Peptides against a protein of PDB entry 6B9H. Designs and how they scored, part 112

Target 1, 151 residues: chain A of PDB entry 6B9H
Amino acid sequence: AELCESLLTWIQTFNVDAPCQTVEDLTNGVVMAQVLQKIDPAYFDENWLNRIKTEVGDNWRLKISNLKKILKGILDYNHEILGQQINDFTLPDVNLIGEHSDAAELGRMLQLILGCAVNCEQKQEYIQAIMMMEESVQHVVMTAIQELMSK

## One batch from the design tools (peptide; made by RFdiffusion4, then SolubleMPNN)

Design b2_p26_4_s2 (from b2_p26_4, 10 letters changed)
Fold by OpenDDE base, seed 3:
Structure b2_p26_4_s2 (fold): chain B 151 residues (1-151), chain A 26 residues (1-26)
Amino acid sequence: as target 1 above (151 residues)
Amino acid sequence: SETEELLKEFEEKVKKKEEERRKLLE
């Protein structure tokens, strides 16, 4: 999906330790967790990160478990810190991400992480980074931000 | 550009939200 592809490019700008070159690389949640820690290390601290299982391989059940924890973390962060109201009916299906590497649902998950970045304490730095992205990617990312802010 | 307009809209919304939160916490 176009959203997923553009947000994958955006995720790559974080330079996390985990591999993040493909959609499949994101399905275990490890990259997402490391990105969230960079966004807000006080909230997504080491204790939180330690709940995410590393080296899950192709075990889609473990992937789903990680993704559920990450989704919960994002939702809690949005409500407790960011003051956002998220519509539960538009939540990503983490089962489809973990079991089938569904790009559309993964895009929705990454969009939520984007929402965290553009509302966090360092939001201006992330906005500036987006402004420096390639135009086609920038367009998709900015559209995704608009969608989040309009809800 | 379209992205420029989206950015301006976003910045205004963020500014408004932060102001509202500030007032709430005072």
Scores: peptide ipSAE 0.022, ipTM 0.487, DockQ to the pose 0.032
Fold by OpenDDE base, seed 2:
Structure b2_p26_4_s2 (fold): chain B 151 residues (1-151), chain A 26 residues (1-26)
Amino acid sequence: as target 1 above (151 residues)
Amino acid sequence: SETEELLKEFEEKVKKKEEERRKLLE
């Protein structure tokens, strides 16, 4: 999916420790968790990150478990920190992500992380970073932001 | 550009929401 591919490119700009080259690399949630920690290390602290299991391999059940924790973290962050700036969004199906590597659903998940980045304390830095991206990717990312803000 | 327009719209909406949130806290 175009959304997922563009947001994968966006995710890669965070330079996290975990591999993040393919859609499959994101399905265990480790990259997403590390990205969230970079977005707000005070909220997504080491204790939170330690709840995300590493060394998941191909175990889709463990992937789903991680993804559920991450989704919960995002939703809690939106409620507790962002002041519910993200509203009326379609929740990603983490089961499809974990079991089938569904790119469309992964795109929705990454879009929520994007929502966190552009509403966090350092939102201006993330917006500026997006504006420095390749134009086609930039367009998709900004469209995704607009979609979140229009709801 | 279209992207710049989207950015502008985004910034306006963020500003509006921030103001609304501020007012709710008063």
Scores: peptide ipSAE 0.024, ipTM 0.491, DockQ to the pose 0.032
Fold by OpenDDE base, seed 5:
Structure b2_p26_4_s2 (fold): chain B 151 residues (1-151), chain A 26 residues (1-26)
Amino acid sequence: as target 1 above (151 residues)
Amino acid sequence: SETEELLKEFEEKVKKKEEERRKLLE
């Protein structure tokens, strides 16, 4: 999906340790967890990160387990730290991401992480970084931000 | 540009939500 492709490009700007070149690289949640730690290392600390299994391989059950933990972390972060800045909308289906590498659902998951970045303490730095991206990617990312903040 | 317009709208919405949150916590 267009959203997933653009947000993958955005995720790559974080330069995390885990491989993040393909959609498949994101399905185990390890990249997402490392990105969240960069966004707010005080909240997504080492204890939180250690709950995400890194040796997953192609085990879709382990992928789903990781993705559920990450989704919960994002929702808790939105409630406890962001003050519900991310509006209510359809949550990503982590089962489809883990088992089928569903790009549309993965895009929604990455969109939630985008919501964390543009509402965190360093929100201005992340917004400025987005403005330095390729124009076509900027369009999709900014549209995704508007959707999160639509109310 | 279209991106600049979206950014402006986003900034306005963020400001509004932050104000609403501040009022709620008072």
Scores: peptide ipSAE 0.023, ipTM 0.488, DockQ to the pose 0.032
Fold by OpenDDE base, seed 4:
Structure b2_p26_4_s2 (fold): chain B 151 residues (1-151), chain A 26 residues (1-26)
Amino acid sequence: as target 1 above (151 residues)
Amino acid sequence: SETEELLKEFEEKVKKKEEERRKLLE
């Protein structure tokens, strides 16, 4: 999916430790968790990060477990920290992400992370970084932001 | 450009929401 591909490119700008070159690399949630920690290390601290299991391999059940934790973290963050800046949205189906590497659903989840970034304390930095991205990717990302903000 | 327009709209919405939040804290 175009959204997923563009957001994968965006995710790669965080330069996290975990491999993040492919859609499959994101399905275990480890990259997402590390990105969230970069976005707000005070909220997504080491204790939170330690709940995300590493070395998942191809175990889709463990992937789903991680993804559920991450999704909950995002939702809680939106409620507790962002003040509901991320408007009404359809929850990504983490089962499809974990079991089938569903790019569309993954895109939705990455979009929520994008929402966290552009509404967090350091949102200006992330917005500026997005502004420096390749035009076609930037367009998709900005559209995704617009969608989140318009709901 | 279209992207610039989207950015502008985003910034306006963010500003509006931030202002609303600020008012709630006053």
Scores: peptide ipSAE 0.023, ipTM 0.482, DockQ to the pose 0.033

Design b2_p26_4_s3 (from b2_p26_4, 13 letters changed)
Fold by OpenDDE base, seed 5:
Structure b2_p26_4_s3 (fold): chain B 151 residues (1-151), chain A 26 residues (1-26)
Amino acid sequence: as target 1 above (151 residues)
Amino acid sequence: SETDKLIAEFEEKVKKKLEEREKELE
């Protein structure tokens, strides 16, 4: 999916420790958790990150477990810190991500993380970084932000 | 280019929406 591919490129700009070169690399949630910690390390602290299993392999049950924790973290962050600024009426299906590596649903998950970045305390820095991305990728990312902010 | 125009439009809309929501939280 175009959304997933562009947001994967965006995720790669965070330079996390976990491998993040392919869609499959994102399905266990480890990269996403590390990205969230970079976005807000006070909220997504070491105690939170330690709840995410790192040695998952191809175990889709463990992937889904991680993804559920991450999704909950994002939703709680939106409620407790961001003040419900993200429109989350359409949530990703983490079962499809974990079991089938569904790119469309993964794109929706990454879109929620994008929402965290553009609404966090350091939102201006993240927006500026996005504005420096390659134009075709930037267009998709900006469209994704527009969708999140729509009432 | 057409891409540049679209990006500029979205950037402006996103900026306005972010500012609006930020004010709502104050």
Scores: peptide ipSAE 0.031, ipTM 0.576, DockQ to the pose 0.072
Fold by OpenDDE base, seed 2:
Structure b2_p26_4_s3 (fold): chain B 151 residues (1-151), chain A 26 residues (1-26)
Amino acid sequence: as target 1 above (151 residues)
Amino acid sequence: SETDKLIAEFEEKVKKKLEEREKELE
Protein backbone atom coordinates (compact mmCIF):
# COMPACT_ATOMS: atom_id res chain seq x y z
CA ALA B 1 0.00 0.00 0.00
CA GLU B 2 1.23 3.47 -0.91
CA LEU B 3 0.32 4.91 2.47
CA CYS B 4 2.22 2.23 4.37
CA GLU B 5 5.26 2.50 2.12
CA SER B 6 5.54 6.26 2.48
CA LEU B 7 4.91 6.21 6.21
CA LEU B 8 7.53 3.50 6.63
CA THR B 9 9.98 5.92 5.00
CA TRP B 10 8.79 8.60 7.40
CA ILE B 11 9.20 6.27 10.39
CA GLN B 12 12.78 5.56 9.32
CA THR B 13 13.66 9.24 9.83
CA PHE B 14 13.32 8.74 13.59
CA ASN B 15 16.42 6.52 13.68
CA VAL B 16 15.13 4.27 16.44
CA ASP B 17 17.15 1.35 17.76
CA ALA B 18 14.84 -1.38 16.50
CA PRO B 19 15.09 -2.60 12.90
CA CYS B 20 12.63 -0.74 10.66
CA GLN B 21 13.47 -1.58 7.06
CA THR B 22 10.40 -3.58 6.08
CA VAL B 23 6.69 -3.78 6.76
CA GLU B 24 7.36 -6.98 8.68
CA ASP B 25 9.77 -5.12 10.96
CA LEU B 26 6.92 -2.89 12.12
CA THR B 27 4.41 -5.63 12.87
CA ASN B 28 5.65 -6.34 16.40
CA GLY B 29 5.09 -2.73 17.44
CA VAL B 30 8.56 -2.18 18.90
CA VAL B 31 9.54 0.44 16.32
CA MET B 32 6.22 2.21 16.73
CA ALA B 33 6.63 2.29 20.51
CA GLN B 34 10.13 3.74 20.22
CA VAL B 35 8.89 6.36 17.76
CA LEU B 36 6.11 7.39 20.12
CA GLN B 37 8.64 7.76 22.93
CA LYS B 38 10.64 10.11 20.73
CA ILE B 39 7.51 12.12 19.94
CA ASP B 40 6.64 12.61 23.61
CA PRO B 41 9.01 11.01 26.10
CA ALA B 42 7.16 12.50 29.06
CA TYR B 43 3.97 10.67 28.15
CA PHE B 44 5.40 7.60 26.48
CA ASP B 45 8.00 7.19 29.20
CA GLU B 46 10.17 4.24 30.15
CA ASN B 47 7.42 2.70 32.25
CA TRP B 48 5.08 2.77 29.26
CA LEU B 49 7.74 1.48 26.89
CA ASN B 50 8.59 -1.39 29.23
CA ARG B 51 5.08 -2.75 28.74
CA ILE B 52 5.94 -3.49 25.11
CA LYS B 53 7.63 -6.86 24.73
CA THR B 54 10.81 -6.70 22.67
CA GLU B 55 11.50 -10.42 22.26
CA VAL B 56 8.53 -11.27 20.07
CA GLY B 57 9.98 -13.08 17.08
CA ASP B 58 7.29 -14.45 14.81
CA ASN B 59 4.73 -14.89 17.57
CA TRP B 60 1.73 -13.10 16.09
CA ARG B 61 -0.15 -13.28 19.38
CA LEU B 62 2.57 -11.28 21.09
CA LYS B 63 2.59 -8.87 18.16
CA ILE B 64 -1.12 -8.27 18.53
CA SER B 65 -0.71 -7.77 22.27
CA ASN B 66 1.93 -5.11 21.68
CA LEU B 67 -0.10 -3.44 18.94
CA LYS B 68 -3.16 -3.24 21.16
CA LYS B 69 -1.12 -1.51 23.85
CA ILE B 70 0.30 0.92 21.33
CA LEU B 71 -3.09 1.71 19.82
CA LYS B 72 -4.45 2.33 23.30
CA GLY B 73 -1.52 4.60 24.02
CA ILE B 74 -2.15 6.60 20.86
CA LEU B 75 -5.84 6.99 21.60
CA ASP B 76 -5.17 7.97 25.21
CA TYR B 77 -2.53 10.45 24.08
CA ASN B 78 -4.97 12.00 21.62
CA HIS B 79 -7.59 12.34 24.33
CA GLU B 80 -5.42 13.40 27.27
CA ILE B 81 -2.70 15.48 25.63
CA LEU B 82 -3.72 16.48 22.11
CA GLY B 83 -7.27 17.43 23.01
CA GLN B 84 -8.73 15.08 20.42
CA GLN B 85 -7.37 17.01 17.46
CA ILE B 86 -7.12 13.85 15.39
CA ASN B 87 -10.34 12.93 13.62
CA ASP B 88 -12.07 9.75 14.68
CA PHE B 89 -11.50 7.34 11.82
CA THR B 90 -12.08 3.64 11.67
CA LEU B 91 -9.37 2.18 13.86
CA PRO B 92 -6.73 -0.06 12.33
CA ASP B 93 -7.26 -3.78 12.73
CA VAL B 94 -4.26 -4.78 14.81
CA ASN B 95 -5.15 -8.44 14.41
CA LEU B 96 -4.57 -8.21 10.67
CA ILE B 97 -1.30 -6.38 11.26
CA GLY B 98 0.04 -8.88 13.77
CA GLU B 99 -1.15 -12.07 12.16
CA HIS B 100 -0.98 -11.22 8.46
CA SER B 101 1.29 -8.16 8.20
CA ASP B 102 -1.55 -6.32 6.47
CA ALA B 103 0.04 -3.25 4.89
CA ALA B 104 -3.20 -1.29 4.56
CA GLU B 105 -4.02 -1.65 8.24
CA LEU B 106 -0.42 -0.94 9.19
CA GLY B 107 -0.63 2.24 7.12
CA ARG B 108 -3.63 3.34 9.15
CA MET B 109 -1.72 2.63 12.35
CA LEU B 110 1.27 4.66 11.20
CA GLN B 111 -1.09 7.46 10.16
CA LEU B 112 -2.26 7.70 13.75
CA ILE B 113 1.35 8.02 14.87
CA LEU B 114 1.78 10.71 12.23
CA GLY B 115 -1.16 12.47 13.83
CA CYS B 116 0.64 12.41 17.16
CA ALA B 117 3.77 13.93 15.64
CA VAL B 118 2.03 16.79 13.83
CA ASN B 119 0.00 17.72 16.91
CA CYS B 120 2.61 17.29 19.65
CA GLU B 121 4.67 20.00 21.33
CA GLN B 122 7.30 19.77 18.60
CA LYS B 123 4.76 19.73 15.78
CA GLN B 124 6.52 22.47 13.83
CA GLU B 125 9.77 20.53 13.74
CA TYR B 126 8.03 17.42 12.46
CA ILE B 127 6.11 19.36 9.81
CA GLN B 128 9.32 21.00 8.65
CA ALA B 129 11.06 17.64 8.45
CA ILE B 130 8.21 16.24 6.37
CA MET B 131 8.38 19.19 3.99
CA MET B 132 12.02 18.29 3.32
CA MET B 133 11.27 14.68 2.37
CA GLU B 134 11.37 13.32 -1.17
CA GLU B 135 8.50 14.70 -3.23
CA SER B 136 6.55 11.50 -3.78
CA VAL B 137 6.77 10.52 -0.12
CA GLN B 138 5.94 14.04 1.00
CA HIS B 139 2.81 14.03 -1.13
CA VAL B 140 1.45 10.91 0.54
CA VAL B 141 2.38 12.06 4.03
CA MET B 142 0.82 15.49 3.52
CA THR B 143 -2.34 13.87 2.20
CA ALA B 144 -2.46 11.70 5.30
CA ILE B 145 -2.05 14.75 7.53
CA GLN B 146 -4.78 16.64 5.71
CA GLU B 147 -7.12 13.70 6.13
CA LEU B 148 -6.47 13.55 9.87
CA MET B 149 -7.08 17.26 10.38
CA SER B 150 -10.03 17.79 8.06
CA LYS B 151 -13.35 18.45 9.77
CA SER A 1 4.88 20.60 -11.87
CA GLU A 2 1.36 19.65 -10.95
CA THR A 3 2.73 17.61 -8.07
CA ASP A 4 4.66 20.61 -6.78
CA LYS A 5 1.53 22.74 -6.89
CA LEU A 6 -0.46 20.12 -5.04
CA ILE A 7 2.20 19.79 -2.34
CA ALA A 8 2.31 23.56 -1.93
CA GLU A 9 -1.45 23.70 -1.56
CA PHE A 10 -1.38 20.93 1.02
CA GLU A 11 1.39 22.67 2.94
CA GLU A 12 -0.72 25.78 3.18
CA LYS A 13 -3.83 23.89 4.18
CA VAL A 14 -1.98 21.97 6.88
CA LYS A 15 -0.43 25.13 8.29
CA LYS A 16 -3.79 26.84 8.35
CA LYS A 17 -5.43 23.93 10.12
CA LEU A 18 -2.62 23.72 12.67
CA GLU A 19 -3.06 27.40 13.43
CA GLU A 20 -6.79 26.95 13.83
CA ARG A 21 -6.30 24.02 16.17
CA GLU A 22 -3.83 25.98 18.27
CA LYS A 23 -6.31 28.83 18.60
CA GLU A 24 -9.00 26.42 19.69
CA LEU A 25 -6.75 25.06 22.43
CA GLU A 26 -5.86 28.53 23.77
Scores: peptide ipSAE 0.028, ipTM 0.572, DockQ to the pose 0.072
Fold by OpenDDE base, seed 4:
Structure b2_p26_4_s3 (fold): chain B 151 residues (1-151), chain A 26 residues (1-26)
Amino acid sequence: as target 1 above (151 residues)
Amino acid sequence: SETDKLIAEFEEKVKKKLEEREKELE
């Protein structure tokens, strides 16, 4: 829960168009997709983003569908672009995210996105931004980064 | 604070690993 809340705060720094104030706001994947596009718009381009359905409401099946696409995108990005710079990690259960808004699993999902940010072309800028975050949030985020790189 | 120290340690670790990864890409 702490991981999810801190990473939610981090996600909010991207200032995406979609609402991103609550955990529930993230469960449909739209915010995550928009964040990924900001991280690497060449890879997560408009064609990729268009695969993510908007206006899903509370339809957890559509949420899960979106989340699966996003997870696949992240994994493909790690393999194709980042060259597996992120160590093997337990994959989030997108079913629990979509159907139950599971904060722990959502935290794992956001951690993968964090991994994309700190390994992308603009990695230094993202690290610097994280270093400017509130202390408690920064600590959690930095710990999450360490986990991605050390395991 | 103790938290500041921990953050600093993580920052340094992350920095080192980022540098290592950058070298791997060369």
Scores: peptide ipSAE 0.032, ipTM 0.575, DockQ to the pose 0.072
Fold by OpenDDE base, seed 1:
Structure b2_p26_4_s3 (fold): chain B 151 residues (1-151), chain A 26 residues (1-26)
Amino acid sequence: as target 1 above (151 residues)
Amino acid sequence: SETDKLIAEFEEKVKKKLEEREKELE
């Protein structure tokens, strides 16, 4: 999916410790969790991150468990910190991500993380970083942001 | 809001870049 491909490129700019080169690399949620910690380390602190299992392998049940925790974290962050500024009427199906590596649903998940970045305390820095990305990627990312911020 | 302002500036920048790209390809 185009959305997933562009957002994967965006995720790679965070330079997290976990491998993040392929769609499959993101399906266990470890990269996502590490990215969220970078976005807001006060909220997504070490205690929160430690709830995400790192040695998941190909166990899709454990992947889904991690992804559910991450999705819950994002939703709670939107409610408690961001003041419900992100439109989340179309939530990703984490079951399809964990079990089938569904790129479209993964794109939706990464879009929610993008929403956290552009609404967090460091929103200006993240937006500036996006402005420095390749033009075609910028277009997709901006469209994704617009969708999140629209009613 | 601050976020809206930043997004608007970003949109304008992207739009200008895309327009320049299209002109270069013509």
Scores: peptide ipSAE 0.062, ipTM 0.614, DockQ to the pose 0.883; fails the geometry check

Design b2_p26_4_s4 (from b2_p26_4, 15 letters changed)
Fold by OpenDDE base, seed 4:
Structure b2_p26_4_s4 (fold): chain B 151 residues (1-151), chain A 26 residues (1-26)
Amino acid sequence: as target 1 above (151 residues)
Amino acid sequence: SEIDELIQQFEQKVLERQRERELEEL
């Protein structure tokens, strides 16, 4: 999906330690967890990060477990820190992400992370980075942001 | 451009939320 592709490009700007070159690389949640830690290391601290299983391989059950933890973290962060500024009426299906590498659902998950970035304490840093992205990617990302912020 | 419009809309929403938070703190 175009959303997933653009958000993958966006995720790559974080330069996390975990491989993040393909959709498949994101399905275990490790990259997403590391990105969230960069977004807010006080909330997504080392203790939180350590709950995410590494060395998952192709075990889709472990992927789903990680993704559920990450989704919960995002939702809790939105509620507790961001004041529910993210429109989360449509939650990603983490089962489809973990089991089938579903790009559309992965895109929705990454969109929630995008929401965290553009609403966090360091939001201006991330907003500026987005504004400097390649135009076609920027269009998709900005559209995704608009969707998140729609009341 | 469409992207410029989206940026403007985004910035406006950010400002609105910022003003709302400021108002809540008063």
Scores: peptide ipSAE 0.087, ipTM 0.582, DockQ to the pose 0.034
Fold by OpenDDE base, seed 5:
Structure b2_p26_4_s4 (fold): chain B 151 residues (1-151), chain A 26 residues (1-26)
Amino acid sequence: as target 1 above (151 residues)
Amino acid sequence: SEIDELIQQFEQKVLERQRERELEEL
C-alpha cells in the first residue's frame, strides 16, 4: 500500500538498531518499539521495551503478541500523555499484520506511531524532518497527519 | 496549533509545486 511504503521510508529516518528495509522487517514489532522509545524514552522506557520479544523469527503468533503490546502502548500513551482521543479512528488489525504482512493494516499501525511523533514533546523536530523528505513521500506522510488531526 | 500551521505550510508548498509544473509544461 502507498501509505505503508511512505511510512516505511519515514520509519527508516529514525536509524534504529533493528533491520527496517522491508515491510516484513516491521511485522514483528521490534522496529516499531525502538522507534517509540526514540519518540518518548521516558514513557517507552527499557522496562517497556523488554516486554517486546526480539527473536521472533517467522512465528506469526509471537509477532501478533508483540504488536498487541505495541498497540496498547500507543493507545495508553495517547490517553495518558498526549491527551488525544482515538474513539473514531479505525485501529489496525494486528492479526493481519503478524500472520499475512498486510501492508494496509501495517500502514495504519505506522500512522498511529506517526501520530505519537507529531504530538510528542519533540513534535517540532519530527515535523521539520518530514518537511525535508522527498516530495512524493512527504505528500503521503503529511496527508496521513491531516487525516489524524481531522478526527 | 503548531501542527496546523505546518500543515498549512505544506499545502502552500504543494500549490507552488503545481504552479511550477504548469509553467514547465508551457
Scores: peptide ipSAE 0.179, ipTM 0.669, DockQ to the pose 0.484; fails the geometry check
Fold by OpenDDE base, seed 2:
Structure b2_p26_4_s4 (fold): chain B 151 residues (1-151), chain A 26 residues (1-26)
Amino acid sequence: as target 1 above (151 residues)
Amino acid sequence: SEIDELIQQFEQKVLERQRERELEEL
């Protein structure tokens, strides 16, 4: 999916330790967890990060477990810190991500992370970074932001 | 909001790029 492809490119700009070259690389949630920690290390602290299992391999059940924790973290962050600034639309199906590497559902998950970045304390810096991205990627990312916050 | 203003700036930038491409094709 175009959304997932563009947001994968965006995720790669965080330069996290975990491999993040393919859709499959993101399905265990480790990259997403590390990105969230960079976005807000006070909220997504070491205690939170330690709940995410790093040695998952191809075990889709462990992937789903990690993804559920991450989704909960994102939703809690939006409620507790961001003040519900992200629209309530269809949530990603983490089962499809973990078991089938579903790119469309992964795109929805990454879009929620994008929402965290553009509403966090350093939101202006993240927006400016997006404004400097390649045009086609920039368009998709900014459109995704509009979708998150539109009435 | 600040984010809305940045989104508007992005939209304006996209429109400017479109106009530039149209001018180059004339």
Scores: peptide ipSAE 0.170, ipTM 0.662, DockQ to the pose 0.505
Fold by OpenDDE base, seed 3:
Structure b2_p26_4_s4 (fold): chain B 151 residues (1-151), chain A 26 residues (1-26)
Amino acid sequence: as target 1 above (151 residues)
Amino acid sequence: SEIDELIQQFEQKVLERQRERELEEL
């Protein structure tokens, strides 16, 4: 399975309020923001979440704006809380996500969120949940984790 | 680390499943 498809399945386990059934559902960043809040509600608090516009529609410029905020939040979280060094040259292109719903770049974005989950306070819980998922999804997600940890 | 241990457990589980599938196909 594709990275994006498997991580979409993983994202769905968070049971967020926003629709998250398709790749297109993720392109406005609302689901991703709600997932991040579940991962660490102290850091990704209501004030942070309120910066993400929820009524974006098909406005790809607003999608990109949301995605940039989310990416910044992830990077800040990694540096300030998780103590990780992220290579900027491997960052997802949020323009391609917002404007073209690029699945490959969206997969890279979701992988960064995966990195937050497997390094947060409840890292063991999230990894154990992944180990209980369907085998094909487990393989892709755990491979993505290994890639993150090898950097 | 805890993450490394969990990754190792997953890899072991994958190997065990592969062996089980190979045995079932014999």
Scores: peptide ipSAE 0.164, ipTM 0.661, DockQ to the pose 0.540

Design b2_p26_5_s1 (from b2_p26_5, 9 letters changed)
Fold by OpenDDE base, seed 2:
Structure b2_p26_5_s1 (fold): chain B 151 residues (1-151), chain A 26 residues (1-26)
Amino acid sequence: as target 1 above (151 residues)
Amino acid sequence: MEELLKELEEKLGPEGREFFKKLLEK
């Protein structure tokens, strides 16, 4: 999926500790959790991060468990910190991500994280970083932001 | 910032430039 591929490239710019080279690498939620911590370490603190299991392997049940926690964290962050600026009427299906590595649904999840980045306290830095990315990625990211913030 | 916006316009055109300019100003 175009959305997932472009946002994977975007996610890689965070240089997190967990492997993040493939779609499969993202399905356990560890990369996403580490990215969220970088976005707002005061909210997604060590206590929050410690709730995400890191040794998941191919256990899709554990993946789904992590993904549900992450999705909840994103939604809570949007409500409590961002003031509900992200349109979340269509949520990603974390079951499809965890069990089937569904790229389309993973793209939706990464899109929500994008929303966190471009609305957080350090949004200026993240927006400027996007402005320096490759053109094809920028097109997808711009569209994704527009969808999130449209009313 | 103007240099960055100019480079962005080369990639995304005036629409992209204006979008990110407004996004930065929010």
Scores: peptide ipSAE 0.724, ipTM 0.961, DockQ to the pose 0.079
Fold by OpenDDE base, seed 4:
Structure b2_p26_5_s1 (fold): chain B 151 residues (1-151), chain A 26 residues (1-26)
Amino acid sequence: as target 1 above (151 residues)
Amino acid sequence: MEELLKELEEKLGPEGREFFKKLLEK
């Protein structure tokens, strides 16, 4: 999916420790968790990160477990810190991500992380980083942000 | 910032420039 691929490129700019070259690399949630920690290490602290299991392999049940924790973290962060209410009707299906590596649903998950980045304390830095990205990625990211802000 | 916005405009046009300019101002 176009959204997923563009946001994967965006995610790669965070230079996290976990492999993040493919869609499959993101399905266990480890990259996403590390990105969230970079976005707000005070909220997504080591205790939070330690709840995300590493060495998941191809175990889709463990992937889904991680993804559920991450999604909850994102939603809680938006509610508690950012003062934003995410529309539940547009939430990603983490089951499809974990079990089937569904790119469309993964894109929606990454879009939520994008929302965190462009609204967090360091939003100016993340916005500026987006402003320096490749044009094709910028188009998709802009649309994704617009969609988030319109809901 | 103006330079960055100018570069952005080269990629996304005036619409993109205005979008990100407004986003930065929030």
Scores: peptide ipSAE 0.723, ipTM 0.961, DockQ to the pose 0.077
Fold by OpenDDE base, seed 1:
Structure b2_p26_5_s1 (fold): chain B 151 residues (1-151), chain A 26 residues (1-26)
Amino acid sequence: as target 1 above (151 residues)
Amino acid sequence: MEELLKELEEKLGPEGREFFKKLLEK
């Protein structure tokens, strides 16, 4: 999916420790959790990150468990910190991500993380980083932000 | 920042420039 591919490129700019080269690399949630910690380490602290299981392999049940925790974290962050600034009308289906590596649903998950980045305390830095990205990626990211922040 | 916005406008046009300018102002 176009959204997923563009946001994967965006995710790679965070330079997290976990492998993040392919869609499959993101399905266990570890990369996403590490990205969220970079976005707001005070909220997504070490205690939170430690709840995300590493080394899950191909166990889709464990993947889904991680993804559910991450989605909950994002939604809680939006409510408690961001003040409901992102549109969560359409939530990603984490079951499809974990069990089938569904790129479209993964794109939706990454879009929510994008919402966290452009609304967090360091939002200006993340926005400026997006402004320096390749044009094709910028188009997709811009549209994704517009969708998240529209009411 | 002005240089960055100009470069952005070259990529996304005036609409993109305006969008990110407003986003930065929030």
Scores: peptide ipSAE 0.723, ipTM 0.961, DockQ to the pose 0.079
Fold by OpenDDE base, seed 3:
Structure b2_p26_5_s1 (fold): chain B 151 residues (1-151), chain A 26 residues (1-26)
Amino acid sequence: as target 1 above (151 residues)
Amino acid sequence: MEELLKELEEKLGPEGREFFKKLLEK
């Protein structure tokens, strides 16, 4: 999906340790967890990150387990730190991501992470980074943020 | 910041410029 591909490009700007070249690379949740730690290392600390299994391989059950933890972390962060600034009425289906590498659902997950970035303590820096990206990516990101912030 | 906003406007037009300007101010 267009959303997933654009947000994959955005995720790559974080330069995390885990491979993040393809949609499949994101399905085990490791990249997403490392990105969240960069966004707010005080909240997504080492203890939190250590709960994410890194040696997952093709085990879709382990992928789903990781993705559920990540989704919970995002929602808790929104509630406890961001003060419910993200509209999460349509949550991603982590089962489809883990078992089928569903790009549409993965896009929704990455969109939630985008919401964390543009509302966190370092939001100024992340917003400015987006402002320097390629036009097509900027358009998708802008639309995604608008959707998250809508009431 | 103004230079960055100018480049952004060239890509997304005035609507995009205003969106990100407001987002930065929020």
Scores: peptide ipSAE 0.722, ipTM 0.961, DockQ to the pose 0.077

